# Ledger of designs, part 107: peptides against a protein of PDB entry 4HTP

Target 1, 231 residues: chain A of PDB entry 4HTP
Amino acid sequence: SQTVASHVPFADLCSTLERIQKSKGRAEKIRHFREFLDSWRKFHDALHKNHKDVTDSFYPAMRLILPQLERERMAYGIKETMLAKLYIELLNLPRDGKDALKLLNYRTPTGTHGDAGDFAMIAYFVLKPRCLQKGSLTIQQVNDLLDSIASNNSAKRKDLIKKSLLQLITQSSALEQKWLIRMIIKDLKLGVSQQTIFSVFHNDAAELHNVTTDLEKVCRQLHDPSVGLSD

## One batch from the design tools (peptide; made by RFdiffusion4, then SolubleMPNN)

Design b2_p18_7_s1 (from b2_p18_7, 6 letters changed)
Fold by OpenDDE base, seed 4:
Structure b2_p18_7_s1 (fold): chain B 231 residues (1-231), chain A 18 residues (1-18)
Amino acid sequence: as target 1 above (231 residues)
Amino acid sequence: SMSEELRKLWQEILAEER
């Protein structure tokens, strides 16, 4: 069946996240999130206009925005060092070169950017001159690939993990990869709390999540902002 | 195609919200 996530470019989520991150005030951060959310809901209504009782919800996006709350897929088994090595290989970077060393020593300040400890930002600057300007993945495709990674990690199939990672990387811009990395590492650095995200999504979202710890249920049951838990 | 139309619709919706 058709889903919103199957039509929404991952690039648009990343653009929204970038705007949120760059915003200084809480209100502005909330505005950017709300714009994306409202767009999602509007598109949902259009897509499912003639279909009732759909299970489609904001969950595909929410689980990427709040990756620390992911409970459906298991651990990826991916660390920064693994990604560093992968990028060095994929981009054919000289191992003793500046860029390779930046990736490997991401925790040590190497320049004026002040990005020490943020692997995703370091990767971004390495990738920017080397990657596609625009990605082609949908949110659904990203989630499918992440599911594959988690599943194959559980199955100890490192070769298939690499395959899925390569697919993610080769079909993503530098900016999209920055955010993808942060999603995998589960640290988006948005500057807004989980509670704020829930409050914007639905007034009852935090409560329902506290009880169920099920992000999908939260997104599905509280899809309509006007329908509460008691309704 | 229907997919292209839906993608365009999404972009239009997103643009309107910004």
Scores: peptide ipSAE 0.671, ipTM 0.948, DockQ to the pose 0.956
Fold by OpenDDE base, seed 1:
Structure b2_p18_7_s1 (fold): chain B 231 residues (1-231), chain A 18 residues (1-18)
Amino acid sequence: as target 1 above (231 residues)
Amino acid sequence: SMSEELRKLWQEILAEER
């Protein structure tokens, strides 16, 4: 079945998240999120013009924007140290080299950027000169790979987890990987609250989520901003 | 391809919102 997520580049979501993070004011952060959301809704209408009863919604993007609220996908079993080791191996970094040590000791301020404690930012600067400039993954593909990671974690298949991670990494830019890492670790550092994200999405979104704790249901039932819970 | 056309449409929509 056709979905919006199968056509939206992951890069565009990451670009939006980057803009939100760089914005200083709440209003500007909201604007960037709204621009992406409105684009999604417009594309949805175009894609499903001849189909009234579709289950497609903003959920594939929302679950990446609010990864802390994920309930469908089980735990990844991935921590910063695991990612650090993976990058060292993948990039063939000298183990005692500056970049390897930055990744492993990400909590210690070793760089000039002041990003101590933020593994994703440290990884970004290591990756930037070493990886492709533009990724090729769609939001759907990212979610599929993340599903695979979670499933294989539950099955204790570390080899398959590594395989999916490598696929994510090798098909993503440094910027995309920064955000992917934050999605996996479930800390986006956007500077905007969950409540704000819900309020921009739909006036009734926070209420429905509080009752159902089902992010997909929230996205599907409140897909149209003009149709409320009581309608 | 249809996929390429839809990708183009997405980019156009996104550009209009910015």
Scores: peptide ipSAE 0.663, ipTM 0.945, DockQ to the pose 0.949
Fold by OpenDDE base, seed 3:
Structure b2_p18_7_s1 (fold): chain B 231 residues (1-231), chain A 18 residues (1-18)
Amino acid sequence: as target 1 above (231 residues)
Amino acid sequence: SMSEELRKLWQEILAEER
């Protein structure tokens, strides 16, 4: 069946997240999120015009925006150190070179940009001159690859984990990889609270999540902003 | 293709909201 996520570029989500992060005020952050959400809902209505009973929802995007609330997908087993080593290998970086050391020692303030402790930002600057300018992945494809990583982590298949990571990396821009890293590590640093995200999504979203802890159920049940929990 | 048309539609919708 057709889904919104199968047609929405991952790049567009990342662009939205970048806009949110760069915005200083809460109101501006909310505006950027709302623009993406409203676009998603409009596209949903167009895509499913002749099919009223669909299970498709904002869940594929929401689980990437609020990755700390993920309950369906098991642990990735991926840390910054693993990613650093992978990038050094993939990019053929000299082990004693500046860029390799930046990735490995990302907690040490060695950079001019004050990005110490933010591995994703350090990776971004290393990747920017070395990777694609535009990615090709949809949100659905990103989630499929992340599902594969989690499943293979559970099965202790390190080779297949690496394969899926390579697919993500080789088909993503530096900006997309910055956000992908943050999704995997489960810290987006958007500067907007979970409560705010839920409030913008639906007035009853926070309440339903507090009871169920099921992000998919929240997105599906409260897909229509005009239909509440009591309805 | 249908997929290309849908992708164009998404871009149009997104552009209108921004």
Scores: peptide ipSAE 0.665, ipTM 0.947, DockQ to the pose 0.957
Fold by OpenDDE base, seed 5:
Structure b2_p18_7_s1 (fold): chain B 231 residues (1-231), chain A 18 residues (1-18)
Amino acid sequence: as target 1 above (231 residues)
Amino acid sequence: SMSEELRKLWQEILAEER
């Protein structure tokens, strides 16, 4: 079935998240999120113009923006140390080299960036001179690969987990990988609360989520900002 | 292709909102 997520580049979500993170004020953060959301809704209307009662919604993006609320896919089984080792291998970094040590010891302050404890930022600077400038993945493809990782983790298929991770890495820019890492670790550091995200999405979103704990239901039922729970 | 046309439409919509 046709979905908005199958046509929206993951890069555009990441650029939006980057803008939100860099914004100093709450109002500016909200503006950037609203711009992306409104674009999504407009595209949805265009894509589904002749199809009523579709189940397509903002859920594919929302579950990446609020990864701590993910309940559909199982645990990834991925930690920073695993990613560090993978990058060292993939990029053929000298094991005793500066970049390898930065990835492995990301919690220890190294250099002038002050990124201690933020693995995604450490990875970004290592990847920036080595990766593609523009990624090719859609939001749907990212979610499919993440689903694969979770499924293979449950099945204890480490080789297939590595395969999916390699696809994510090789088809993503350094910026996209920074955000992908944060999605996997479930810490985006946006500087905006879950409540704010829900309030911008729909006035009834927080309430419905509190009752159902189902992010997909929230996104589907409250897709139209003009239609409330009581309607 | 239809996919390319839809991708262009998305970029146009996104640009208009920014």
Scores: peptide ipSAE 0.666, ipTM 0.947, DockQ to the pose 0.951

Design b2_p18_7_s2 (from b2_p18_7, 8 letters changed)
Fold by OpenDDE base, seed 5:
Structure b2_p18_7_s2 (fold): chain B 231 residues (1-231), chain A 18 residues (1-18)
Amino acid sequence: as target 1 above (231 residues)
Amino acid sequence: SMEEELRKLWREILEEER
């Protein structure tokens, strides 16, 4: 069955997240999120115009925006050090070179950029001159690859984990990879609270999540912003 | 193609909301 996520570029989510992060005020951050969400809902209505009772929802995007609330997908088993080593290998970076050292020593960057401890930002600057300007992945494809990584981690299939990671990073821009890293590490640094994200999504979202702890159920049951829990 | 039309539709919707 067709889903919204299968047609939405991952790049557009990343661009939205970038705008949210760069925004200084809460109101502006909310605006950027709302714009993406409303676009998603409009596209959903168009895509499913002739189909009733679809299970498609905002969940594929929401689980990437609030990765700390993920309960369906198992742990990735991926840390910054693993990613650093992978990038060094993939990009053929000299091990004693500046860029390799930046990735490995991400906690204590020797630089004027206040990006200390943010591996994703360090990776972004290393990747920017080396990666494609535009990625090709949809949100669905990203989630499929992340599912594969989690599944293979549980199965201790390290080779297959690497394969899926390579597919993600080779088909992504530097900006997309920055956000992908943050999704995997489960720290987006958006500057907006979980409560705010839920409140923008639906008035009853926070309450339903507190009871169910099921992000998919929240997205599915509260897909229509005009239909509440009491209805 | 239908795929291309849907991609175009998404782009149009997204641009209208910005």
Scores: peptide ipSAE 0.689, ipTM 0.959, DockQ to the pose 0.892
Fold by OpenDDE base, seed 1:
Structure b2_p18_7_s2 (fold): chain B 231 residues (1-231), chain A 18 residues (1-18)
Amino acid sequence: as target 1 above (231 residues)
Amino acid sequence: SMEEELRKLWREILEEER
């Protein structure tokens, strides 16, 4: 079945998240999120013009924006230290080199940027001169790869986890990898609350999530902003 | 292709919302 997520570039979600993060005020952050959401809804209407009662929703994007609320996937089993080692290997970084040490000692302030403790930002600066300028993955493809990682982690298949991670990394820009890391670690640092995200998505979203704890149900049942829970 | 047309449509929609 055709989905919006299968046609939306992951790069566009990452660009939106980057704009939200860089925005100073709540109103500006909300504006950037709303622009992406409204685009998604418009595209949904166009894609499914002749098909009523589709199960397609904003869920594929929402689960990446609010990764702390993910309940469908099991744990990835991935931490910053694992990613650091993977990048050192993949990029063939000298073990005693500055970049390898930055990744391994990401918690220690070594530079002027004040990015201590933010592994994704450290990784971004290491990756920027070394990776693709533009990624090729859709949101659906990213979710498929993340599903694979979670499944293989549960099955203790480390080789297959590495394979999926390599596919994500090799097909992503530095900016996309920054946000992918944050999604995996489940800390986006957007500067906007979960409540705000839900409120912008739908007036009843927070309430429905509080009752069901099911992000997919929230996205599906409240897909139309004009249709409430009582309707 | 249909895929290329849909990708173009997405880009147009996204740019119009900005």
Scores: peptide ipSAE 0.680, ipTM 0.957, DockQ to the pose 0.955
Fold by OpenDDE base, seed 4:
Structure b2_p18_7_s2 (fold): chain B 231 residues (1-231), chain A 18 residues (1-18)
Amino acid sequence: as target 1 above (231 residues)
Amino acid sequence: SMEEELRKLWREILEEER
């Protein structure tokens, strides 16, 4: 069956996240999130106009926005050092070159940018002149690939993990990869709290999550902002 | 195609909300 996530470009989520990150102040950050969320809900209504009892929800996006709350997907087994080595290999970067060293020594403030300790930002600047300008992945495809990575990590299938990572990388822009890295590392640095995200999503979202700790359930049960827990 | 129309619809909705 059709899902909203199968039609929403990952690039659009990343653009929204980028806007949120760049925004100064809570109100502006909330505005950008709300714009994306409202778009999602409108599209959901259009997509499922003739279908009742769908389980489709904002969950595919929410689990990427709040990756630290992910409970369905197991650990990826991916660290910054692994990604650094992968990028060096994929981009054929000289090991002793400036860009390779930046990726490997991402915690050391050696760069011109104040990005020390933020691997995703360092990767972004390395990738920007070297990768696609526009990605092609949907949110669903990104989640499918991340599911594959987690599953294969559990199964100790390193070759398949690499395959899925390469697919993510080769089909994503530098900006999309920046955010993808942050999703994998589970630190988006949006400057907005989890509670704020929940409050914008639904008035009862924080409460339901506190009780259930189930992000999918929160998104499914509270997909309509006008319908509360008691309704 | 239906898929193309849905992609256009998403784009239109997203732009309207911005």
Scores: peptide ipSAE 0.682, ipTM 0.958, DockQ to the pose 0.927
Fold by OpenDDE base, seed 3:
Structure b2_p18_7_s2 (fold): chain B 231 residues (1-231), chain A 18 residues (1-18)
Amino acid sequence: as target 1 above (231 residues)
Amino acid sequence: SMEEELRKLWREILEEER
């Protein structure tokens, strides 16, 4: 079955998140999120024009925007230290080199940019001169790979975890990897609250989530902003 | 192809909202 997520580039989500993060005011942050959400809904309507009963929703994107609310997939088992080691290996960075040390000691304030403690930002600067300028992954493909990582973590298949991570990394720009890291670590640092995200999505979203704790159900039942819970 | 048309449609929609 056709899904919106199978056609939306992951790069476009990342660009939206980047715009949100760079925006100083709440209103601007909301605007950027709303633009992406409205685009998603318009595309959904076009894609499913002849199909009234579809299960497709904003869920594939929402679970990446609010990764701390993920309940469908199990834990990734991935920490910053693991990613640091992976990047050092993949990029063939000298172990005693500046970039390798930055990744390993990401908590130490050694940089001029004040990015100490933010592994994703440190990784971004290391990756920027070394990675593809444009990624090729859709949101669906990213979620499939993340599902694979979680499943293989549960099964203790370290080799398959590495394989999926390599696919994510090799098909992503530095900016996309920055956000992917934050999604995996479950800290996007958008500067906008969960409540705000829900409020923009649907007026009843926060309430339904509080009752069900099911993000997919929230996205599916409240797909139409004009249809409420009591409807 | 249908895939190409859908990709174009998404791009058009996204640009219109920006």
Scores: peptide ipSAE 0.683, ipTM 0.958, DockQ to the pose 0.926

Design b2_p18_7_s3 (from b2_p18_7, 6 letters changed)
Fold by OpenDDE base, seed 1:
Structure b2_p18_7_s3 (fold): chain B 231 residues (1-231), chain A 18 residues (1-18)
Amino acid sequence: as target 1 above (231 residues)
Amino acid sequence: SMAEELRKLWQEILAEER
């Protein structure tokens, strides 16, 4: 079946997240999120114009924006050290070189950007001069690959995990990879709270999530901002 | 293709919101 996520570039989500992160105030952060959300809803209406009772919702994006609330997908089993080693291998970085050491010792300040402890930012600067400028993945494709990683982690198939990670990496810009890393590690550092995200999405979203702990259900039942829980 | 047309529509919608 057709989904919004199958047509929305992952790059556009990442661009939105980047704008949110760079915004100084809560109001500006909310504005950027709202712009993306409203675009999603408008596209949904256009895509499903002739179809009623669709199950499609904002869930594919929401689960990437609030990855700590993910309950459908099992653990990835991926840590920063694994990603560091993967990047060193993929980019053929000298193991004793500056960039390799930055990735491996990401918790130690290396002086230039003050990004100590933020692996995703360190990775971004290493990747920026080495990666493609524009990725090709949709939100659906990203979720499919993440599903594969989680499934293969459960099955202890490290080779297949690496395969899916390589596909994500090779089809993503440095900026997209920055956010992908944060999604995998489940720390986006947006500077906006979960409650704020829910409140912007729907007035009843926080309440429904508190009861159900089901992010997909929240997104489906409260897809229309004008239709409440009591309706 | 239909997919390309839909992606174009998405970009137009997104641009209008920004």
Scores: peptide ipSAE 0.674, ipTM 0.953, DockQ to the pose 0.946
Fold by OpenDDE base, seed 5:
Structure b2_p18_7_s3 (fold): chain B 231 residues (1-231), chain A 18 residues (1-18)
Amino acid sequence: as target 1 above (231 residues)
Amino acid sequence: SMAEELRKLWQEILAEER
């Protein structure tokens, strides 16, 4: 079926998240999120202009922005150490080299960046001079690959997990991979609360989520900001 | 292609909001 997520580049979500993270103050962070959300809604209206009662919603993006609220996918079974080893292999990094050691010992302060404990930032700097400048994945494709990882983790198919991870990595920029890692680890470090994200999305979003704990239902039922729960 | 046209539309919408 035709969806907004199938046409929105993952790079555009990542650039929005980067702007939010770098912004100082709540108001500026909200502005960047609102710009992306409003763009999504406008595109939805254009895409579905002649189709009423579609189930398409902001859910594909929302589940990446609030990954800790994900309930549809099973566990990925991916930790920082696994990703470190994968990058060392993929990039053919010397095992005793500076970059390999940074990835493996990401909790130990190394260098001038002060990124200790943030694996995604460490990975970003290692990847920046080595990977594509522009990614090619849509939000739908990212979600499909993440679904594959979760499914294969449940099935204990490590080879297929690696295959999906390689597809994500090889088709993403360093910046996109930084955010992808944070989505997998479920810590985006945006500096804006879940409550704020919900409040910007819809006035009734926090309440509906508290009752249903279903992020997809929240996104579908409250797709239109002018239509409330009582309507 | 239709996909390319829709991708261009998205970029136009996003640019207008920024």
Scores: peptide ipSAE 0.681, ipTM 0.956, DockQ to the pose 0.980
Fold by OpenDDE base, seed 3:
Structure b2_p18_7_s3 (fold): chain B 231 residues (1-231), chain A 18 residues (1-18)
Amino acid sequence: as target 1 above (231 residues)
Amino acid sequence: SMAEELRKLWQEILAEER
């Protein structure tokens, strides 16, 4: 079945997240999120114009924006140290080289940019001169690969985990990988609260989530901003 | 293709909101 997520480039979500992060004020952060959300809803209406009863919603994007609220996927089993080792291998970085050491010692303030403790930012600068300038993945494809990682982690299939990670990495720009890493680690550092994200999405979103803890249900039931919980 | 047309539509919508 056709979904919005199958047509929205992951790059566009990452660009939005980057704009939010770079914004200094709450109002500007909200504006960038609202622009993406409104675009999603408009596209949804166009895509499903002749189909009134669809289960498609903002959930594929929301679960990447609020990854700490993910309940459908099991744990990825991926930490910064694993990613560091993977990048060193994939990029064929000298183990005693500057870039390899930056990735492995990401907690130590060795950089001039003050990015100590932020593995995703350190990875970004290492990747920028070494990877694609533009990614090719849709939001749906990213979620499919993340589902594969979680499933294979549960099944203890390390080889298949690596395969899915390689596909994510090789089809993503440095900026997209920065955000992908943060999604996997479940810390986006957007500078905007969960409550704010829910409030922008729907007036009743925070309440419904507090009761159900089901992000998909929140996105599906409150897809229309004009239809409330009491309706 | 239909997929290409839909991707173009998305880009147009996104550009209008920005």
Scores: peptide ipSAE 0.674, ipTM 0.954, DockQ to the pose 0.955
Fold by OpenDDE base, seed 4:
Structure b2_p18_7_s3 (fold): chain B 231 residues (1-231), chain A 18 residues (1-18)
Amino acid sequence: as target 1 above (231 residues)
Amino acid sequence: SMAEELRKLWQEILAEER
C-alpha cells in the first residue's frame, strides 16, 4: 500500500533536523519541525484523498525523530566503534592515518571543531569529501533497513547487518549519515525536548504516549491535530 | 511515472511550507 514515507526522501528529514539543530531559539526549532510535519500531513491528504481508514501516519518519521522511544525494533547492536571500523574499511582509510584515528578516538578532542564525544560529527567531516552529495533513500527504505539490522542482530547474523549498513552508507550523503548515526545511537542533539515535539505534533500526544508508550498508536490516533483523545 | 509525480508533489508541498 502507498505510504507517505515511501515518497519522502530521507534527505528532507535530515535537512529539517539540521535546521532544527542549527536554530538557536525554541520557537525557531519548533517552526522547522512544524514545517516538515505540516508538509507531511498535506501530502498524506493528497496521497490518500480517495482512501479512508488508512493506517498510514507520521510514525515512520516520528520513530526516527524520537528514536529513544522506539519499541517495535529491537536493539541494533551497533556501537560507535563498530561504525568506525566499518568506515575505515569502506573508505580504505589508513589505520594509522588522521581520519581513522579521529573515528576511533572520537571521544578525545583532536581538532578545533570541539566535537569530542559526538561520533556523528566526526564521521560527517570524514565523509563529506568522500561520499555522495545527495542520497537516494526514502524514509520508508531507511526504516526497512533499520528493521533488517535489528532483526538480524537478534538472529546474530553479522553478515546481513553489515550488508544493510553498507546499503545505508552507500546511498546516503555525509549529512544524511550524520543523522542516521545519531538515530542509531539514539541521540539527535536537536536541542528540543520530547515534550515539545509531542506538543507540536498534537496537544494530546504526550498524554497518550505516557499511557500507551506506543509511538505508532500516538501517531495514528492523533494524526489529525483537530481530533482529540475524547472525540 | 506516478511515483515521480508524487515525489514532485512532495517537493512542491515542502517548498511551500518553508
Scores: peptide ipSAE 0.671, ipTM 0.953, DockQ to the pose 0.955

